# Designs tried in a protein design run: peptides against a protein of PDB entry 3JWR. Part 383

Target 1, 323 residues: chain A of PDB entry 3JWR
Amino acid sequence: TRELQSLAAAVVPSAQTLKITDFSFSDFELSDLETALCTIRMFTDLNLVQNFQMKHEVLCRWILSVKKNYRKNVAYHNWRHAFNTAQCMFAALKAGKIQNKLTDLEILALLIAALSHDLDHRGVNNSYIQRSEHPLAQLYCHSIMEHHHFDQCLMILNSPGNQILSGLSIEEYKTTLKIIKQAILATDLALYIKRRGEFFELIRKNQFNLEDPHQKELFLAMLMTACDLSAITKPWPIQQRIAELVATEFFDQGDRERKELNIEPTDLMNREKKNKIPSMQVGFIDAICLQLYEALTHVSEDCFPLLDGCRKNRQKWQALAEQ
Target 2, 298 residues: chain A of PDB entry 3JWR as posed
Amino acid sequence: TRELQSLAAAVVPSAQTLKITDFSFSDFELSDLETALCTIRMFTDLNLVQNFQMKHEVLCRWILSVKKNYRKNVAYHNWRHAFNTAQCMFAALKAGKIQNKLTDLEILALLIAALSHDLDHRGVNNSYIQRSEHPLAQLYCHSIMEHHHFDQCLMILNSPGNQILSGLSIEEYKTTLKIIKQAILATDLALYIKRRGEFFELIRKNQFNLEDPHQKELFLAMLMTACDLSAITKPWPIQQRIAELVATEFWEQGDQVGFIDFVCTQLYEALTHVSEDCFPLLDGCRKNRQKWQALAEQ

## One batch from the design tools (peptide; made by RFdiffusion4, then SolubleMPNN)

Design b2_p30_8_s2 (from b2_p30_8, 13 letters changed)
Fold by OpenDDE base, seed 2:
Structure b2_p30_8_s2 (fold): chain B 323 residues (1-323), chain A 30 residues (1-30)
Amino acid sequence: as target 1 above (323 residues)
Amino acid sequence: SEEQKIFEEILKKTLETGIFDLSPVFEYAD
């Protein structure tokens, strides 16, 4: 395609120029082409292109294929969300110094997973999928959408001209796919809630050890969640804008809940209750986010900007809730 | 806050059901 030709021929700016090592990064001003260029830079600077002998054209095609398989009519869970998740992963790996703690295969898997983790998202949560008796709910009992996202990821990776993993050995390929699947599934907050206590306890007791395969898997899951939720850490203007996108998608689901399921949505998904958003954000930060970024910062102090951003935004939301 | 309590209940239900559900209607006063 002409889009592929344009991307493949383009000069890829440095990570410094693109600011993709910054935890404060914003994609708002970037074109789709620029987001693809940023993605190429992430693969290159993590040594993934060289180490796994990726062909440039194949990587470009894969990126465009991933982008194409996100829906444009979904307010939040679209390509830009996936891209921002991947950017946070890149920043955590580079600026946050996490790269030095992981294998090349783990890094490869995490980056692919971050970009792919919400493929073909429909703008509704697992609860809605289950309650609507969607066909996907018949295939999977738990983490319904995350399984679907992985299926889409696998489909793209195996599509002609998109095989960015063709340079891997059979064992490396299997390992990579396993980690990708685990990482995508880990973005189900239900799994995060179930598993995070073990992670926090290991950190608290100073018993955390990445040489332990189980603890490594646990850490990768927590890192994925930290990147997936990283909008909460952004500078306040960026945080507010992203919160509006999330709210829009939630309100759309709430409207569908009324129309299709004949139920009254909760306040979080009720457009008539948007005045509750600030207090709901405080609750979300306290319940889900703060301890995660605290623990991540204990693993690597260079991840502190994520924690600091989260704390600052909590204060901002609290101030709004008190008005 | 009341909203914090809602999230606490969601967390509890998530542990019980295996689904992170933000949709339930919680009974509370304005």
Scores: peptide ipSAE 0.167, ipTM 0.745, DockQ to the pose 0.582; fails the geometry check
Fold by OpenDDE base, seed 5:
Structure b2_p30_8_s2 (fold): chain B 323 residues (1-323), chain A 30 residues (1-30)
Amino acid sequence: as target 1 above (323 residues)
Amino acid sequence: SEEQKIFEEILKKTLETGIFDLSPVFEYAD
């Protein structure tokens, strides 16, 4: 395609030029082509292209395929969300120095997972999918959409001309896919809520050890969630704009709940109660976000900007809630 | 806050059902 030709022929700017190492990164001013260039740079600077012998054209095609399999009519869970998740992962690996704690296969898996974790997202939560009796709800009882996201990821990875993992041995390939699956499934906040207590306790007791395979898996899950929720850590103008996108998507679901399911949506998904967003954001930060970024910062102090950003945004939301 | 309580209930339900659901209607004061 013309898009592929343009991407494959383009000079890829440095990570410094693209600012993709910054936790404060924003994609708002980037074209789709520029987001793809950023993604190439992430793979390159993490040594994934060289170490796993990726063909440049294949990587370009894969990136474009991933992008294409996000829906444009979804307000928040689209390519830009996936891209920002991957960028946060890249920043955490580089600036946060988590790269030094992980294997190349784990890094490869995390980056692929971050980009793929919401593939074909429909702008509705798992509860909606279940209540609407969608065919996907017949296949999976829990983490319905996350299983679908992984299925889409696997489909793309196995598509002709998109096989970025072709340079891996069979064992490396299997290991990578296992980690990708676990990482994508970990983005279900239900699983996060279920598992985070173990992680926080290990941190609290100073018993956290990445050499333990179980703890490694747990850490990768927490890291994925931290990147997935990283919008809450962004500079206030960026956070505020992203919060509007999230709210838009929630309100769209609420409208569908009324229309399709004949139920009154919760206040979180009720567009008539948008004045409650600030206080709800404070509650979300306190219940879901803060402890995660505190724990992550304990694992790597260079991840502090995420925690600091989260705290600052909590203050901003609290100030709005008090008006 | 009331919103904090809502999230606590969501967390509780999430642990019980295995689904992180923001759909439930909650009654609370502003």
Scores: peptide ipSAE 0.208, ipTM 0.763, DockQ to the pose 0.512
Fold by OpenDDE base, seed 1:
Structure b2_p30_8_s2 (fold): chain B 323 residues (1-323), chain A 30 residues (1-30)
Amino acid sequence: as target 1 above (323 residues)
Amino acid sequence: SEEQKIFEEILKKTLETGIFDLSPVFEYAD
């Protein structure tokens, strides 16, 4: 395709030029081509292209395939969300120095997972999918959409001309896929809520050990969630704009709940309750986000900008809630 | 706050059902 030719022939700017190591990064001004270039740079600077012998054209095709399999009619859970999740992962690995704590296969898996974690997202949550008795709800009882996202990820990875993992041994391939699956499934906030207590307790007791395979898996899951929710850490103008996209998608679901399921949506998904957004954001930060970024910062102090951003945005939302 | 209560209920239901539901309370219109 013309898009593939353009991407494959383009000079890839440095990570410094692209500012993709910054926790304050914004994609708002970037074209789709520029987001793809950023993605190439992430793979390159993490040494994944070299270490796993990726062909440039195959990587370009894979990136474009991933991008293509996000829906354009979804307000928030689209390619830009996946791209921002991956950028936060990259920043956490580089600027946050998490790279030094992980294997190359774990890094490879996390980056692929971050880009792929919401593939073919429909703009509705697992509760909606279950309540609507969607065919996907018949395949999986829990983490319905996350299983679907992984299935889409696997499909793309095995598609002709998209096999970025072809340079791996059989054992490396199996390991990578296992980690990708676990990482994508970890983006189900239900699993986060179930598992985070163990992680926080290990941190609190100073018993956290990345050499333990179970604790490693737990950490990767927490890191994925931290990147997936990283919009809450962004500079206020960026945070506010992303919150509008999230609200739009939630309100769209609420409208569908009324129309398709004959239910009145809760305040979070009710467009008539827009005035509740600030206080709900404070509640979300307190209930879901703060402890995670505190724990992550404890693992690596260089991740502090995420925690600091989250705290600053809490103050901003609180101020709006008091008006 | 009311919002804190909503999130506490979401957390509780999530642990009980295995689904993170942002709409814990539903009213059906016949």
Scores: peptide ipSAE 0.269, ipTM 0.780, DockQ to the pose 0.494
Fold by OpenDDE base, seed 3:
Structure b2_p30_8_s2 (fold): chain B 323 residues (1-323), chain A 30 residues (1-30)
Amino acid sequence: as target 1 above (323 residues)
Amino acid sequence: SEEQKIFEEILKKTLETGIFDLSPVFEYAD
């Protein structure tokens, strides 16, 4: 395609030029092409292209395929969300100094997972899928959409001309897919809520050890969630704009719940309760986000900008809630 | 706040059901 030709022929700017090592990064002013260029730079600077012998054209095609398999009519869970998740992962690995704590296969898996974790998202949560009796709800009991996202990821990875993992041995391939699956599934906040207590306790007791395979897996899951939720850490103007996108998608689900399921949506998904957004954001930060970024910062102090951003946004939302 | 309680209930329900549901009908008492 013309798009592929343009991408493959383009000079990829440095990470510094693209500012993709910054935790404060914003994609708002970037074209789709520029987001793809950023993604190439992430793979290159993480040494994944070299270490796993990726062909440039194949990587370009894969990126475009991933982008294409996000829906354009979904307000938040689209390519831009996936891209920002991957960018946060990149920043955490580089600026946050987490790269040195992980294997190349783990890094490869995390980056692929970050880009792929919401593939074909429909703009509705697992509860809606279950309550609507969608066919996917018959296949999976838990993490319904995350299983679907992984299935889509696997489909793309195995599609002709998109096989970025072709340079891996059979064992490396299996290991990578395992980690990708675990990482995508970890983005189900239900699993995060279930598992985070163990992570926080290990840190609190100073017993956290990345050399332990179970703890490594746990850390990768927490890191994925931290990147997935990273919008809450962004500078205030960026946070506000993203929060509006999230709210839009939630309100769209709420409208569908009324129309299709004959249920009254909760305030979080009720467009008539827009005035509750600031207080809801405070609640979300306190219940879900703060402890995670505190724990992550404990593992790597260079991740502090994520925690600091989260705290600052809490203050901003609280101020709005008091008006 | 009432909103904080909503999130606490969501968290509780999430642990019980295995689904992080942001759409439960919280009957806000008027």
Scores: peptide ipSAE 0.216, ipTM 0.771, DockQ to the pose 0.518; fails the geometry check

Design b2_p30_8_s3 (from b2_p30_8, 13 letters changed)
Fold by OpenDDE base, seed 5:
Structure b2_p30_8_s3 (fold): chain B 323 residues (1-323), chain A 30 residues (1-30)
Amino acid sequence: as target 1 above (323 residues)
Amino acid sequence: SAVDEIYEEILKKTLETGIFDLSPVFEYAD
């Protein structure tokens, strides 16, 4: 395609030029082509292209395929969300110094997972999928959408001309897919809530050890969640704009719940209760976000900007809630 | 706080149902 030719022929700017190492990064000013260039740079600077012998054209095609399999009519859970998740992962690996704590296969898996974790998202949560008796709800009992996202990821990875993992041995390939699956499934906040207590306790007791396979898996899951929720850490103007996108998507779901299911939406998804957003954001930060970024900062102090951003945004939302 | 109690209930329900639903947070803000 013309798009592929343009991407494959383009000079890829440095990570410094693209600012993709910054935790404060924003994609708002970037074209779709520029987001693809950023993604190439992430793979290159993590040594994934060289270490796994990726062909440049195949990587370009894969990136475009992933981007194409996000829906444009979804307000928040679209390519830009996946791209921002991957950028946060890249920043955490590089600026946050987590790269040195992980294997190349784990890094490869996390980056692919971050880009793929919401593939074909429909702008509705697992509760809606279950209540609507969608066919996907018949296939999976828990983490319905996350299983679907992984299935889409696997489909793309195995598609002709998109096989970025063709340079891996069979064993490496299997390991990578296992980690990708675990990482995508970890983005279900239900699983986060279930597992986070173990992670926080290990950190609190100074017993956290990445050489333990179970603790490694737990850490990768927490890291994925931290990147997925990273919008809450962004500079306030960026945070506000993203919060509006999230609210739009939730309100769209609420409208569909009324129309399609004859259910009164919850306040979170009720556009008539927009004035509750600031207080809800404070509650979300306190219940879900703060402890995660605190724990991540204990694993790597260089991740502090994520925690600092989260704390600053909590203060801003609290101030709005008091008005 | 009232908000903390709501989130505790959400967490409990999430563990019981396997579905993360923040909807109850909004019912107590009135």
Scores: peptide ipSAE 0.197, ipTM 0.785, DockQ to the pose 0.558; fails the geometry check
Fold by OpenDDE base, seed 3:
Structure b2_p30_8_s3 (fold): chain B 323 residues (1-323), chain A 30 residues (1-30)
Amino acid sequence: as target 1 above (323 residues)
Amino acid sequence: SAVDEIYEEILKKTLETGIFDLSPVFEYAD
């Protein structure tokens, strides 16, 4: 395609030029091409292209395929969300110095997972999928969409000309897919809620050990969630804009719940309760985000900007909630 | 606290249903 030719021929700017190592990174000013260039840079600077013998054209095609398989009519869970998740992962690995704690296969899996974790997202949560009796709800009982996202990820990875993992051994490939699956599934906040207590307790007791395979898996799950939710850590103007996108998508779901399911939406999904967004954001930060970024910062102090950003945004949302 | 109770309910519901829903938190923020 013309798009592929343009991407493959383009000079990829440095990570410094692209600012993709910054936790404060924003994609708002970037074109789709620039997001793809950033993604190439992430793979390159993590040594994934070299270590796994990726062909440049294949990587370019894969990136474009992943981007294409996000829906454009979804306000938040689109390519830009996946891209921002991957950028946060990259920043956590580089600036947050998590790279040195992980294997190359784990890093490869995490980056692919971050980019792929919401593939073909429909702008509705698992609750809606279940309540609408969607065919996917018959295939999977839990983490319905996350299983679908992984299936889409696998489909793309195995598509002709998109096989970025072709340089891996059979064992490396299997291991990578396992980690990708676990990482994508970990983005289900239900699983985060189930597992975070173990992680926080290990941190609290100073018993956290990445040499333990179970704890490693747990950490990768927590790291994925931290990157998935990283919008909450962004500078306030960025956070506000992203929160509007999230709200838009939730309100769209609420409208569909009324129209298609004849259900009154919850406050979170109810556009008539837009004035509750600030208080809802405070609640979300307290319930879900703060402890995670505290724990992550404990694992690597260089991840502090995520925690600091989260705290600052909590203050901003609280101030709005008091108005 | 009331907030703690809400979180416990969310946790309970999440464990029971396998679906994460923060909606209850927002009802108490008023």
Scores: peptide ipSAE 0.111, ipTM 0.740, DockQ to the pose 0.485
Fold by OpenDDE base, seed 1:
Structure b2_p30_8_s3 (fold): chain B 323 residues (1-323), chain A 30 residues (1-30)
Amino acid sequence: as target 1 above (323 residues)
Amino acid sequence: SAVDEIYEEILKKTLETGIFDLSPVFEYAD
């Protein structure tokens, strides 16, 4: 209650002051309150507060509820990751000029999805959840955690005093929830790998058309992945620090795999193979990231800083791999 | 490309098992 009162009464700085339009943005020096203020600014500057008649107190409560439902004992998949994903989405929409290509409902859904996409993340991947025979693995066959994240998102959106979508019509509400679900599910890299070929082919053939509903859905999925992975695009000092957080969480999973499942972890999650991180990062960039940011830059040239950052970090990781 | 083949295998395995494993990509980078 005191946190809510403090947030609701605070003056929200401009996007320029907060630097939340910058693709090079870092949250490292921000307090939790400041991250919440940044989030309010994102909703405001995207005209979502005005267009959907959000009450300020309800928005503040919702943001704090989302933040509260991320675990503090998870090294990477915490509130700061969700916040950085949302900030990249905001930067892509504003500085990257993608806002002009989307409807207000799509923008609303993407921002909610970005903030919510890892709710109650446990610091382990879907493979661990499946192999550990966790109760969630009995509910869902694919994208186990992403379904759980969406369920948590819905729970918060429907909680008393958190109903930021109360100003929407029934049809708008249904549409928004559909897009949120699709966007959260799209953060499963398995689905990304499955779908990206179609997107890249459409771009390559110059047949990409956002007026096509299927292609629109595909684009929103690719945009979500681009924001979720955006740590790889950050200035090198920021990238290194985030990579350490990711490695910490992966090593924690690997330690649990040994202890709880009696299996040897993969190299990515093996603390004893930390010397392979640079080469693995190069492989990850080449395999997963580069083509995505190239395609995104083709859709909007103003997204080039993401591609440029990814290329620069590839060079840095390659140099470390050669040492 | 060799990379494309690796991803096709990853995709196939993911669809068959429900387990997303990027380890083959990292092994190729070594």
Scores: peptide ipSAE 0.134, ipTM 0.770, DockQ to the pose 0.281; fails the geometry check
Fold by OpenDDE base, seed 2:
Structure b2_p30_8_s3 (fold): chain B 323 residues (1-323), chain A 30 residues (1-30)
Amino acid sequence: as target 1 above (323 residues)
Amino acid sequence: SAVDEIYEEILKKTLETGIFDLSPVFEYAD
């Protein structure tokens, strides 16, 4: 395609020029082509292209395929969300110095997972999928959408001309896919809630050890969630704009719940309850985000900007909730 | 606190159903 030719021929700017090592990064001013260039840079600077013998054209095609398999009519869970998740992962690995704690296969898997974790997202949550008796709900009992996202990821990875993992041994390939699957599934907040207590306790007791395979898996899951939710850590103007996108998508679901399911939406998804957004954001930060970024910062102090951003945004949302 | 109790119930329900829903916390904040 013309898009592929343009991407493959383009000079890829440095990570410094692209600012993709910054936790404060924003994609708002970037074209789709520039987001693809950023993605190439992430693979290159993590040594994934060299270490796993990726062909440049194949990587370009894969990135474009991933981007194409996100829906454009979904307000939040689109390519830009996936790209921002991957950028946060890259920043956590580089600036947060987590790269030194992980294997090359784990890094490869996490980056692929971050880009792929919401593939073909429909703009509705697992509860809606289940309640609507969607065909996907017949295939999976739990983490319905996350299983679908992984299936889409696998489909793309195996598509002709998109096989970025072709340079891996069979064992490396299997390991990578296992980690990708676990990482994508970990983005289900239900699983996060289930598992985070163990992680926080290990941190609190100073017993956390990445040399333990179970703890490594747990950490990768927590890291994925931290990157997936990283919008909450962004500078306030960016946070506000992303919150509007999230609200738009949730309200769209609420509207569909009324029309298609004949139910009253929860306040979170109720367009008439916009005034509750600030208090809901405070509740979300307290219940979900703060402890995660505290724990992550304990693992690597260089991740502090994520925690600091989260705390600052909590204060901003609290101030709005008090008006 | 009442908020802690609601949170515990949400956690329990999440673990039982596999569906994450924070809506009860937001309803109590009224």
Scores: peptide ipSAE 0.196, ipTM 0.766, DockQ to the pose 0.421; fails the geometry check

